Peptides against a protein of PDB entry 6J54. Designs and how they scored, part 54

Target 1, 223 residues: chain A of PDB entry 6J54
Amino acid sequence: NENLFASFIAPTMMGLPIVTLIIMFPSLLFPTPKRLINNRTISIQQWLIQLTSKQMMAIHNQKGQTWSLMLMSLIMFIGSTNILGLLPHSFTPTTQLSMNLGMAIPLWSATVFTGFRYKTKTSLAHFLPQGTPALLIPMLVIIETISLFIQPVALAVRLTANITAGHLLIHLIGGATLALLNINTMTAFITFTILILLTILEFAVALIQAYVFTLLVSLYLHD
Target 2, 42 residues: chain B of PDB entry 6J54
Amino acid sequence: QFQFTGIKKYFNSYTLTGRMNCVLATYGGIALLVLYFKLRSK

## One batch from the design tools (peptide)

Design b1_p24_1_s4 (made by RFdiffusion4, then SolubleMPNN; from b1_p24_1, 17 letters changed)
Fold by OpenDDE base, seed 5:
Structure b1_p24_1_s4 (fold): chain B 223 residues (1-223), chain C 42 residues (1-42), chain A 24 residues (1-24)
Amino acid sequence: as target 1 above (223 residues)
Amino acid sequence: as target 2 above (42 residues)
Amino acid sequence: TVLTLLQAIEATFKTLLEILGKLL
């Protein structure tokens, strides 16, 4: 299965990592508007950003809304990279756990520290759910503390696993389709149809995972 | 709207202050246990 | 809030599975 995982190897040319360029490329697809009335493409992009911003920041107060720019940039980055990763022979940086940890840990830490800074009492109280029986308090506080430290790991692994699994399935079904072309053309056609449906699903998954990642970061900020 | 008296006023799972104090007490207890075992090992 | 979010995610996945089930 070495050929199946070859698409997940970080691309390098002449010993230089192209990964940096791939990470920066999605930012070029979202230019900043310079006119009051922009082109249709830019207008649609700005409209989508505004809608997503309103939905995600609805749970936050005025202090939390200061994170709107950071969260919107995050969702646009992850979403664009995931969609571009579905192009043939493309590399998706978000399939790399190291990259996702690099995003998850700092953002999680920032949300936790922000909580302790401005809402110390509420943040400390969050380690104990309301209505806990007295005898279970010490055990539950320990569990909630462990749960807190698992959050950045779960955030990174969730994004990595979902995107990686999608890519892996596309490659497997694609390979099966090619193998069946010379065995049974009718079965190959059925498998190809499944591949198309799976590809459409992966477009949706790519956007959903970007949204979920950003939403969870936002939720940790809100507590 | 719970009315607690005595120790339950400061240590309860229903009020924000009570929950905070329970968490702090738990961490303090764990810290004391760790300290005890560390001193015992010497 | 976390529970509500998890429920929302679950509902979204169920909806996606239903759409997939209709397409397959």
Scores: peptide ipSAE 0.071, ipTM 0.697, DockQ to the pose 0.021
Fold by OpenDDE base, seed 3:
Structure b1_p24_1_s4 (fold): chain B 223 residues (1-223), chain C 42 residues (1-42), chain A 24 residues (1-24)
Amino acid sequence: as target 1 above (223 residues)
Amino acid sequence: as target 2 above (42 residues)
Amino acid sequence: TVLTLLQAIEATFKTLLEILGKLL
């Protein structure tokens, strides 16, 4: 099991954390456009950003659209880090719960505070659903309050669990494939096929988790 | 539009203002309960 | 949210009851 979790250990050189450099590396993959007609890679990136921006910000009014830059940067960061983490012998910072909590808690608190700041009545009313029987009001308000505080934890844990579980599963199936090569080559081939399908799935999961994380932050902002 | 009279006008689950007041009343009640238990322990 | 979940459950039960009412 020690070899299984070796990929999740934060890399250090001479006691200095390299994680900071790894976190900053994805920013180099997204250069700012300087031309009217950019390279194909930049054009695709811009198209994806515009597409996701239109989809996510369609829920928000003009005031909520101020968060577009923050949300787009968040999805690009999480998405890029997750994809880079699927490379062999790579470390994904998003597998660390501390990092995801570090992103989720401030963003969640910001969305909650902005909601209370600009939509105080609506935000307070959100603790009680419309049409609730009078007898259930106190209990339901308590449940909704607890639900609110669980949101940042659920947001961080969801991202961490999905990415970590994916990596763990790839390592387990990969290890099983290598072990079966010496036992039965036919079974090893089947396991290898499953591994390929799983890796494709994990690429999709990497993008989906980035999208879901950002979408939920956006949804909490909309309330 | 819902027409409520009396206490139901201020404390209802259908209007925005009513929902807000219910939430505030619930928090106030919890705060009073906590205060009561703290004072009882002394 | 838990609230939306409760609302969804309520809506589901209401729909199921309506379907059952039509079947009976």
Scores: peptide ipSAE 0.023, ipTM 0.701, DockQ to the pose 0.015
Fold by OpenDDE base, seed 1:
Structure b1_p24_1_s4 (fold): chain B 223 residues (1-223), chain C 42 residues (1-42), chain A 24 residues (1-24)
Amino acid sequence: as target 1 above (223 residues)
Amino acid sequence: as target 2 above (42 residues)
Amino acid sequence: TVLTLLQAIEATFKTLLEILGKLL
């Protein structure tokens, strides 16, 4: 078990945390365009950002679209860190629950508070679904209140669990393939095929989890 | 579309204002219960 | 969402009971 979690230990050099540098590294992958016609890579990147922005902000009004920059930066950050984490012997900061809670709680609180400030009636009414029988109103309001407080926890745990589980599975199957090479080549080939399929899946999961995280934050903002 | 009269006008699960009032009433009731138990213990 | 979940659960239980009623 200790060997399985070795890749999730925060890297340090000379007693200094390198985690800060790792967190800042994805920002270098997204340079600001300075030309009218940019390179192919930058143009494709901008096109993707524009598409995701249009999709994410389609549910928001003009006031909600003010959060577009924040949400787009968040999805790009989480997505880039998750993809980079799939590199061999790489550390993924998003596997740390502390980091994801550090992102989820402030963003969730900001969305909830902004909702209460600008849409107080709608936000308070959200605690009671429409058409609820009168006898169930008090209990349902309590349940909905508890649900609200679970939202940031669920948001963080979902991201961490999916990314961590993916990494663990890659390590386990990868180790199994290497062990089976000397025992049975046929079974090793099968496990290797599964490993390849899993790695492709994890690339998709990395992007999907980034999208889901930002989408849920946006949904909480929209209420 | 919904015509409510009396107490149902202010406390209903169909209108935004009614839903808000129900939520506030629930929280107020819980707060009063907590206050009652706190005062009873002293 | 909680109400929709409860309604979905209720609908599922109703369908399960109907299936069980046909099986028994």
Scores: peptide ipSAE 0.022, ipTM 0.699, DockQ to the pose 0.012
Fold by OpenDDE base, seed 4:
Structure b1_p24_1_s4 (fold): chain B 223 residues (1-223), chain C 42 residues (1-42), chain A 24 residues (1-24)
Amino acid sequence: as target 1 above (223 residues)
Amino acid sequence: as target 2 above (42 residues)
Amino acid sequence: TVLTLLQAIEATFKTLLEILGKLL
């Protein structure tokens, strides 16, 4: 229904897309530290970045750790956009499949090319699982090749579907609560409680999906 | 760890080099098949 | 690897279930 998906339409003003401004807005929430001891908010941000960086890059060697800056920026971007998207009457760019594909495809291709560049033998060997019966080798190599090309799509769709589904559910339950206010106040209260619990869940999902997206990119880099 | 002799040394699913060679052989075979059908169509 | 991917997905689901368990 048009009403259900109205919140996912790219906002425009005077025919000009303001989506670019919305995408860039989260960057303003993370100012560059300029003091030896920064404000509490900046300190928490830096601490969180450091913590996630250490956790995520622990699987990589020195060469892989060069990707830390890009991966941390990615998780901060996706996470912040997802959280901001839960604000009332907000637009989440990450609900757009084009946005997520735009992030997934280049990052995936970069990881694959990096793998072939520096670990050619291992990357080629990855198309054949160890211990495969000889008769199944050609078929499995083809399947694994197809699987490789599905990775960027799966990465983008996973993020899009999870965020979009959460938003839809919040809107549906929210709409139901408003509709029930004049029908049955007690039922409306129950649905409102469910809405609150759901919103809390979606805050967690928003962060988890950002983490998973970045983690999978990192894992693809690690091979 | 694994000791293979003959052709199995180069084409096996256990060693890294063997797996790589199997993948390359598969791609080569597919390429040859595509080439064959392309030439056959003419 | 595919195995690590599956493990990551499993961990995500486990986390979600834990959150749901706290909410319900």
Scores: peptide ipSAE 0.070, ipTM 0.714, DockQ to the pose 0.024

Design b1_p24_2 (made by RFdiffusion4)
Fold by OpenDDE base, seed 1:
Structure b1_p24_2 (fold): chain B 223 residues (1-223), chain C 42 residues (1-42), chain A 24 residues (1-24)
Amino acid sequence: as target 1 above (223 residues)
Amino acid sequence: as target 2 above (42 residues)
Amino acid sequence: VFVLTISAMFFAMAFLFQQILSLL
């Protein structure tokens, strides 16, 4: 069991945390364009960024669009780290709950505070859903208040759990395939096929979780 | 869509202002309860 | 540069949370 979680231990060299370098590495994959007509890779990246930006920021007003840079940087960061985490023997910072809480709590707090600052009435009214019976109002307000404070935790845990579960499954099925190669080649082939399908799924999950995380932050900003 | 009169005008679950007032009243009530128990413990 | 700075900030926060969680 200890061997299964070895990949989730933060790597250190000579007692110094390399995690900082790993976290900063994805930034190198997205260089700033210098030419009017860039390379195909850069052009595709810019196109994807523009599409995702338009999609996510379409919900926001002009004041909310000021958050576009931060939200786009967030999705690019999480997405790139998750994809890089699928490389063999790679460490994914997003598997660490502390990392995801470190992202979720400040962003959630910022969105909540901006909501209270600019739309105080709407933000306070959000604690009570429309059309609630009068007798349920106090209890429902309490529940909604608790729900608000659970949001950053749910955001962080969702990302952590999905990425961690995916990695664990890949390791488990991968280990099973290797073990079954010596026992039954046919069953090993089946498990290997499952492994391939799972890896493809994890690539999708890696991108989806980045999108969902950023989208929920943006939705909290809009609400 | 809804025309409320009296107390329902200020405390309703349909209007924005009414919802806000209900929330504030709820928090105020909780604060008063906490204050009551705090004073009772003395 | 912005992505880098945000990444650094998130790392700093993550480190702080890790320290807090280690104390709990």
Scores: peptide ipSAE 0.026, ipTM 0.707, DockQ to the pose 0.057
Fold by OpenDDE base, seed 4:
Structure b1_p24_2 (fold): chain B 223 residues (1-223), chain C 42 residues (1-42), chain A 24 residues (1-24)
Amino acid sequence: as target 1 above (223 residues)
Amino acid sequence: as target 2 above (42 residues)
Amino acid sequence: VFVLTISAMFFAMAFLFQQILSLL
């Protein structure tokens, strides 16, 4: 198990944490456009940002659209870190629950506080769904209050679990493939094929989880 | 378009104001219960 | 620059939570 989880240990070099550099590295992949007509890679990046921005901000009013920069930076950060984490022998910061909690709690708190700041009546009314029988009102308000506090935890755990599970599967199947190469080459080929399919799936999962995380933050802001 | 009379006008699960009042009443009740048990334990 | 600043903020928060979790 130590070998299995060794890839999730925060790397240090000479006693100094290099996790800071790993977290900052994705920012270098997204340079700011300097020209009217940029390189193809930068143009594609800007196009993707615009598409996702239009899609996510369509739910929000003009006041909510102020969060566009924050949400777009968030999705780019999570997405890039997740994709970079699929590189061999790489460390994924998003596999750390502390990292995801550090992202989820401030964003959740900001959305909740903004909700109470601008839509106090509506925010308080959200603790009671419409049409609730009178006898269930106190219990349901308590449940909804608990649900509110579970939101940041669910947001962090969802991202952590999905990324970590994918990495674990890749490591397990990869290790099994290497072990089977010395035993039966045909079986090793089958496991290797599964590994390839799994890695393709993990690329999709990496992007989906980034999107879902950002989308849920956006939805909490809308409410 | 619900017509409520009496206490239901202020405490209902259909209107925004009614829902808000129900939530506030629930929190107030919980606060009073906590206060009661705190004073009882003394 | 904005992404970098957010990344730095998230790192700081992650470090804080890591310390809290290590104490639990």
Scores: peptide ipSAE 0.025, ipTM 0.720, DockQ to the pose 0.057
Fold by OpenDDE base, seed 5:
Structure b1_p24_2 (fold): chain B 223 residues (1-223), chain C 42 residues (1-42), chain A 24 residues (1-24)
Amino acid sequence: as target 1 above (223 residues)
Amino acid sequence: as target 2 above (42 residues)
Amino acid sequence: VFVLTISAMFFAMAFLFQQILSLL
């Protein structure tokens, strides 16, 4: 059981944290294009970035479109780190709640403060839905205020929980398959099939969570 | 457009300005209550 | 470059949050 959580310990070498190098490594996988017509792999990558950028920025005004670079870099960072984390014996920084809070809180606060700066009246009015009965106004304003402060926590916990749970399930079922190989080959085959299906699911979850995280930040900016 | 007269012009749940004023009034009320309890505890 | 700068920023923030969480 102790071995299950050992993969979530931050690795150190010679007393220095290697986490800095691990976090910077995904940036090397995305080289900047230097040619007008690039290689096929770079062209596909740039095409995907352009498609996702167009989809996410379609809901934003010109002022909101200035955030495109930050949001696209965020989705690329989270997506790449999550996928690389599925490699055997790898450390995923996004499994650390501190990492995800470090991303969620500043981005959330920036979106909220930009809302109050440019749209003060609409931002304040958002705490009260239209058509609310007079008796429910104070209670609803309080609930909506609490809801606002839960947003960064929900954003960070969602990402952390989904990635961490996926890693734990892969390790648990992987360990179970190895144990069942010595007991019954048929049950081991079934468990191994479940493991394969789970790994495919985790690849999808890794990409979806990156997208959802960025989308929610984008949505908070739009509101 | 809803045409409200009197106090309903400033405090309504249908207009943007009315909603904003209701929110500010709620926060003001809570702040006053907190202040009252803080001063009472001293 | 932008991914690198954001990664560095998030790491710095994560480190700060880790320190804060360790104090709690």
Scores: peptide ipSAE 0.026, ipTM 0.700, DockQ to the pose 0.057
Fold by OpenDDE base, seed 3:
Structure b1_p24_2 (fold): chain B 223 residues (1-223), chain C 42 residues (1-42), chain A 24 residues (1-24)
Amino acid sequence: as target 1 above (223 residues)
Amino acid sequence: as target 2 above (42 residues)
Amino acid sequence: VFVLTISAMFFAMAFLFQQILSLL
């Protein structure tokens, strides 16, 4: 059990946290383009950023599109950290709830405050769904208010739970495959196949969770 | 499209302004209730 | 530079939350 959760312990070197270096490392993988025609890798990266930016900003007005830089940086950060976290013997900062809360709470607060500042009427009206019977109005307003405050928590927990659960499953099935190799090679092959399928799934989940996180922040901004 | 008269014009769940006013009224009511219990406890 | 600054901000916030959680 101790070996399974060891991957989630924040690494320290001589009592100093090296998490700073781990968090800053993904930024080195995305250099700014300086040429008209860049390398294939940079071109693909820019193409993906442009596509995702186009899709996410399509729902926003011109004022909301000012958040494009923040949202694109967020998806790149979370996506890159999640993908790098799937490497063997790597630490994923996004498995830490503190990290994800540190991202979710400020972003949620910013979107809520911008909503109240620029669209006060619409933002206040959002606490009451359209067409609600008069008798249910007070209760529904309270529920919607509670729902609003749960949003940052749900956003952070969703990301942490998905990434952490994926890592745990990989470790558990990986450990099972190694144990079964000494007992029966046929059963070990089956579990190894499941492990491969799971790792492919986790690569997809890593990207999807980054996208969902940024999309939800974007949707909160739109509302 | 919505023909509301009287109080329903300002407090309805169909118009944007009506929804806003309902929300404000709800918060105001809760605040008054909290204030009442706070003053009663003193 | 922008991504780096955001990453630094997120780290700072995460560190603060970690310290708060350690005190609880």
Scores: peptide ipSAE 0.026, ipTM 0.705, DockQ to the pose 0.056

Design b1_p24_2_s1 (made by RFdiffusion4, then SolubleMPNN; from b1_p24_2, 19 letters changed)
Fold by OpenDDE base, seed 3:
Structure b1_p24_2_s1 (fold): chain B 223 residues (1-223), chain C 42 residues (1-42), chain A 24 residues (1-24)
Amino acid sequence: as target 1 above (223 residues)
Amino acid sequence: as target 2 above (42 residues)
Amino acid sequence: LLLEMLQAVLETLNRLLSKLLELL
């Protein structure tokens, strides 16, 4: 059991946290373009960023589109860290709930505060849905208020749970394949095939979770 | 579209302003209840 | 009137359930 969770322990070298360097590493993979026509990799990155930007900003007005830079940086950060975390024997910072809370809470607070500042009436009205019977108003307002405060927690937990569960599953099946190599090679081959399919799925999940995280932050801003 | 008269004009669940006022009234009521229990305990 | 109240309750419940599902 200890070996399974060893990959989730924050790496330290001589008492110094390497986590800071690991978190900063993805930023090196996305250099700023300097040419009109850049390398193929940079061009693909820019194209993906533009596509995601168009999709996420489509729900926002001109004022909300000012958050495009923040949202794009967030999706790039989470996406890159998640993808890098799928490498063998790699540590994913996004598996740490503390980091995700550190991202989710400020972003959520910012979205809520911006909503109250620029759309005060609409934001306050969101605590009460339309058409609510008069007798249920106070209870529903309380529930909606609680729901609002659960949002940052749910946002962080969702991201961590999805990534962590994926990693655990890869490790378990991977360990099973290695154990079965000495017992039955045929069954080991089957489990290895499942592992490959699972890794492909986890690549997709890594990107989807990054997108969902940023999208939800964007939706909270749109509220 | 909604023709509300009297108190329903300001406190309704259909209009934006009415919803806002209902929320504010609810929070105000809760605050008063908390204040009442706090003062009663003293 | 009773049917309208029931519909309103059902709509609120559906909204709450949808929000819970979104949180999951």
Scores: peptide ipSAE 0.172, ipTM 0.776, DockQ to the pose 0.017
Fold by OpenDDE base, seed 2:
Structure b1_p24_2_s1 (fold): chain B 223 residues (1-223), chain C 42 residues (1-42), chain A 24 residues (1-24)
Amino acid sequence: as target 1 above (223 residues)
Amino acid sequence: as target 2 above (42 residues)
Amino acid sequence: LLLEMLQAVLETLNRLLSKLLELL
């Protein structure tokens, strides 16, 4: 069992954590534009950022547009780390629950506090759904309050669990493929094909989870 | 649309203000219950 | 009145279920 999760251990070198370097590495893949007409890769990146920005901020008013930079940086960070984590024998920082909680809790707190500061009445009203029977009001308010506190936990766990499960499956199928190479070549080829399909799926999951994480943070801000 | 009279005007599940008041009342009630149990232990 | 109450309960349940499904 320990061998299965050995790939999820934070990499260290001589007792020094190199996780910091791994986390900082994606930032090198997104250079800042210096010219009006940039290289093809930078232009594509800017185009993708603009498209995602338009979609994410479409649900927000002018005050919500202030969060555009933060939300876009978040989705770029999570997306890039998730994609890079799918490289063979690579470490994904987003598989660590501590990292995801470190992102989810402050962002959730910021959204909740922003809601209470600028939309106090609406935020308080969200604890009681419209049209609730009078007898169910106290219980429903309690449930909604609990639901609010579960939001950051669910946000972090969802991201962590999906990425971790994907990596675990890739490692298991990959290990099975290697084991079957010397036993049955035909079966190994089938298993390898499944691994390829699974890898493609995990690429999609990586992008979706980054988007969902950012979207939920944005949605909580909108309330 | 809804014409509420009396207490229902301030505590309802349909208006924004009514929902807010219901939430505040619920939290106030819970706080009073906690206070009661705290004072009971003394 | 009973139908309205039932509809309100069903709406509340659907909302809660949707939230729970969103959390999963």
Scores: peptide ipSAE 0.186, ipTM 0.782, DockQ to the pose 0.017
Fold by OpenDDE base, seed 5:
Structure b1_p24_2_s1 (fold): chain B 223 residues (1-223), chain C 42 residues (1-42), chain A 24 residues (1-24)
Amino acid sequence: as target 1 above (223 residues)
Amino acid sequence: as target 2 above (42 residues)
Amino acid sequence: LLLEMLQAVLETLNRLLSKLLELL
């Protein structure tokens, strides 16, 4: 149905892309603190950022901790955009595969290149597991190399597919609920209940996917 | 500690250096094969 | 997890290879 996929079309006004403004909007929700003791909402936000930062950087050395600012900004951006996308009739930029690839590929490349720069021997040795029989070494190295190049694709597709599937399912169930209102009120009530449960699930999925995306980028850096 | 002698010292799957050398040798072999086919086609 | 899966595959292949070498 054309109406189901219409929500995934990039909005434009007067030939100008509104997508740029939509992407920048979440940044306004996170103001910079100006006081030592801030408002309750800002304090909670900073507390959550500090907790997530401590958890993610626990596996990294001092050199890896320099990436903390970038990783925290990434998780906040993806998380905020995913949550805002669950608003009715809103456009989520993270549903666009091009956007997610544009984020995943450079970040993945940066993690791989930083690994080769500071840990060249370990990074090269990672292509061959320990204890491999001599006959399987060439084949295994090739497979591991292919696996490395699949990482950015899997990272981008996972995020895009999960968010897109969630949005599509909400629209389908919502449409079914509206159609059943004129047929059977009891069945419509059941479908509406399922829709509510699904929306709650999608809120959780939105946060989890943001965390997993950032965590995997961090894990690739650590290797 | 594994003490390897001869060729196994440089090419083994247990030591870090040995694993690195095996990977480099594999990439070098593939590059040579690609080069051979490219030169053959010309 | 990926390394563990790969190790499991390598162990199985190693066992199969050892059996084949015993037959030769």
Scores: peptide ipSAE 0.161, ipTM 0.758, DockQ to the pose 0.012
Fold by OpenDDE base, seed 4:
Structure b1_p24_2_s1 (fold): chain B 223 residues (1-223), chain C 42 residues (1-42), chain A 24 residues (1-24)
Amino acid sequence: as target 1 above (223 residues)
Amino acid sequence: as target 2 above (42 residues)
Amino acid sequence: LLLEMLQAVLETLNRLLSKLLELL
């Protein structure tokens, strides 16, 4: 399994971690606009940001819209890193659970604390759903409390698992195609076709997972 | 629109205030249980 | 619901991974 997970090892150069540079690299792909009418690529990026921002912030009030910048930066970061990770032989930082936890826990805690600060009564009421029988109230409150603490874990694991699984499949099928080139060229061609279809799917998954991650953070803020 | 009387007015699963009070009561009960076991172990 | 979905995804991924490892 070492060969299977070798692509997920954090790369180092001369003992220095280059993961920091890899994480910072996507920021270079999104330059700040300097002109009223920018290049086509920049204008498309801004348009996409505006669309996603409007869609995500439609759930929030004006106070919640203050988080728009943070949420949009998050989705751009996760999305860009996931897409860049699909490049051949590239390392995806988002496959590392530590990174996703490092992103999920602070954001989750911020949403929970903001909820308690501004909507204390509603936030406390969320631990007990409406219409519960009186006898089940203590148990349900405990379950809901546990559910709250599972949220950051679920948020991180969802992103990590989906991206990691996609990468594993691509590497496995890719390795199989290379192995079959010397055995049966026709079968290798079929597996290569499957690999292409899988890579297209993973591009979609990469964007969806970035969106879902950001959306759930937004929903936790709204609640 | 629910009309509650007595203890149900303060502890119910339908109103926001009632739900909040139930949650606080539950946490208070857990805290008391923890204290009880802590004192018992001593 | 989200936990159930996550568990379902993890189980499916584990099953697929095990099948792929058996084929290799």
Scores: peptide ipSAE 0.080, ipTM 0.722, DockQ to the pose 0.018

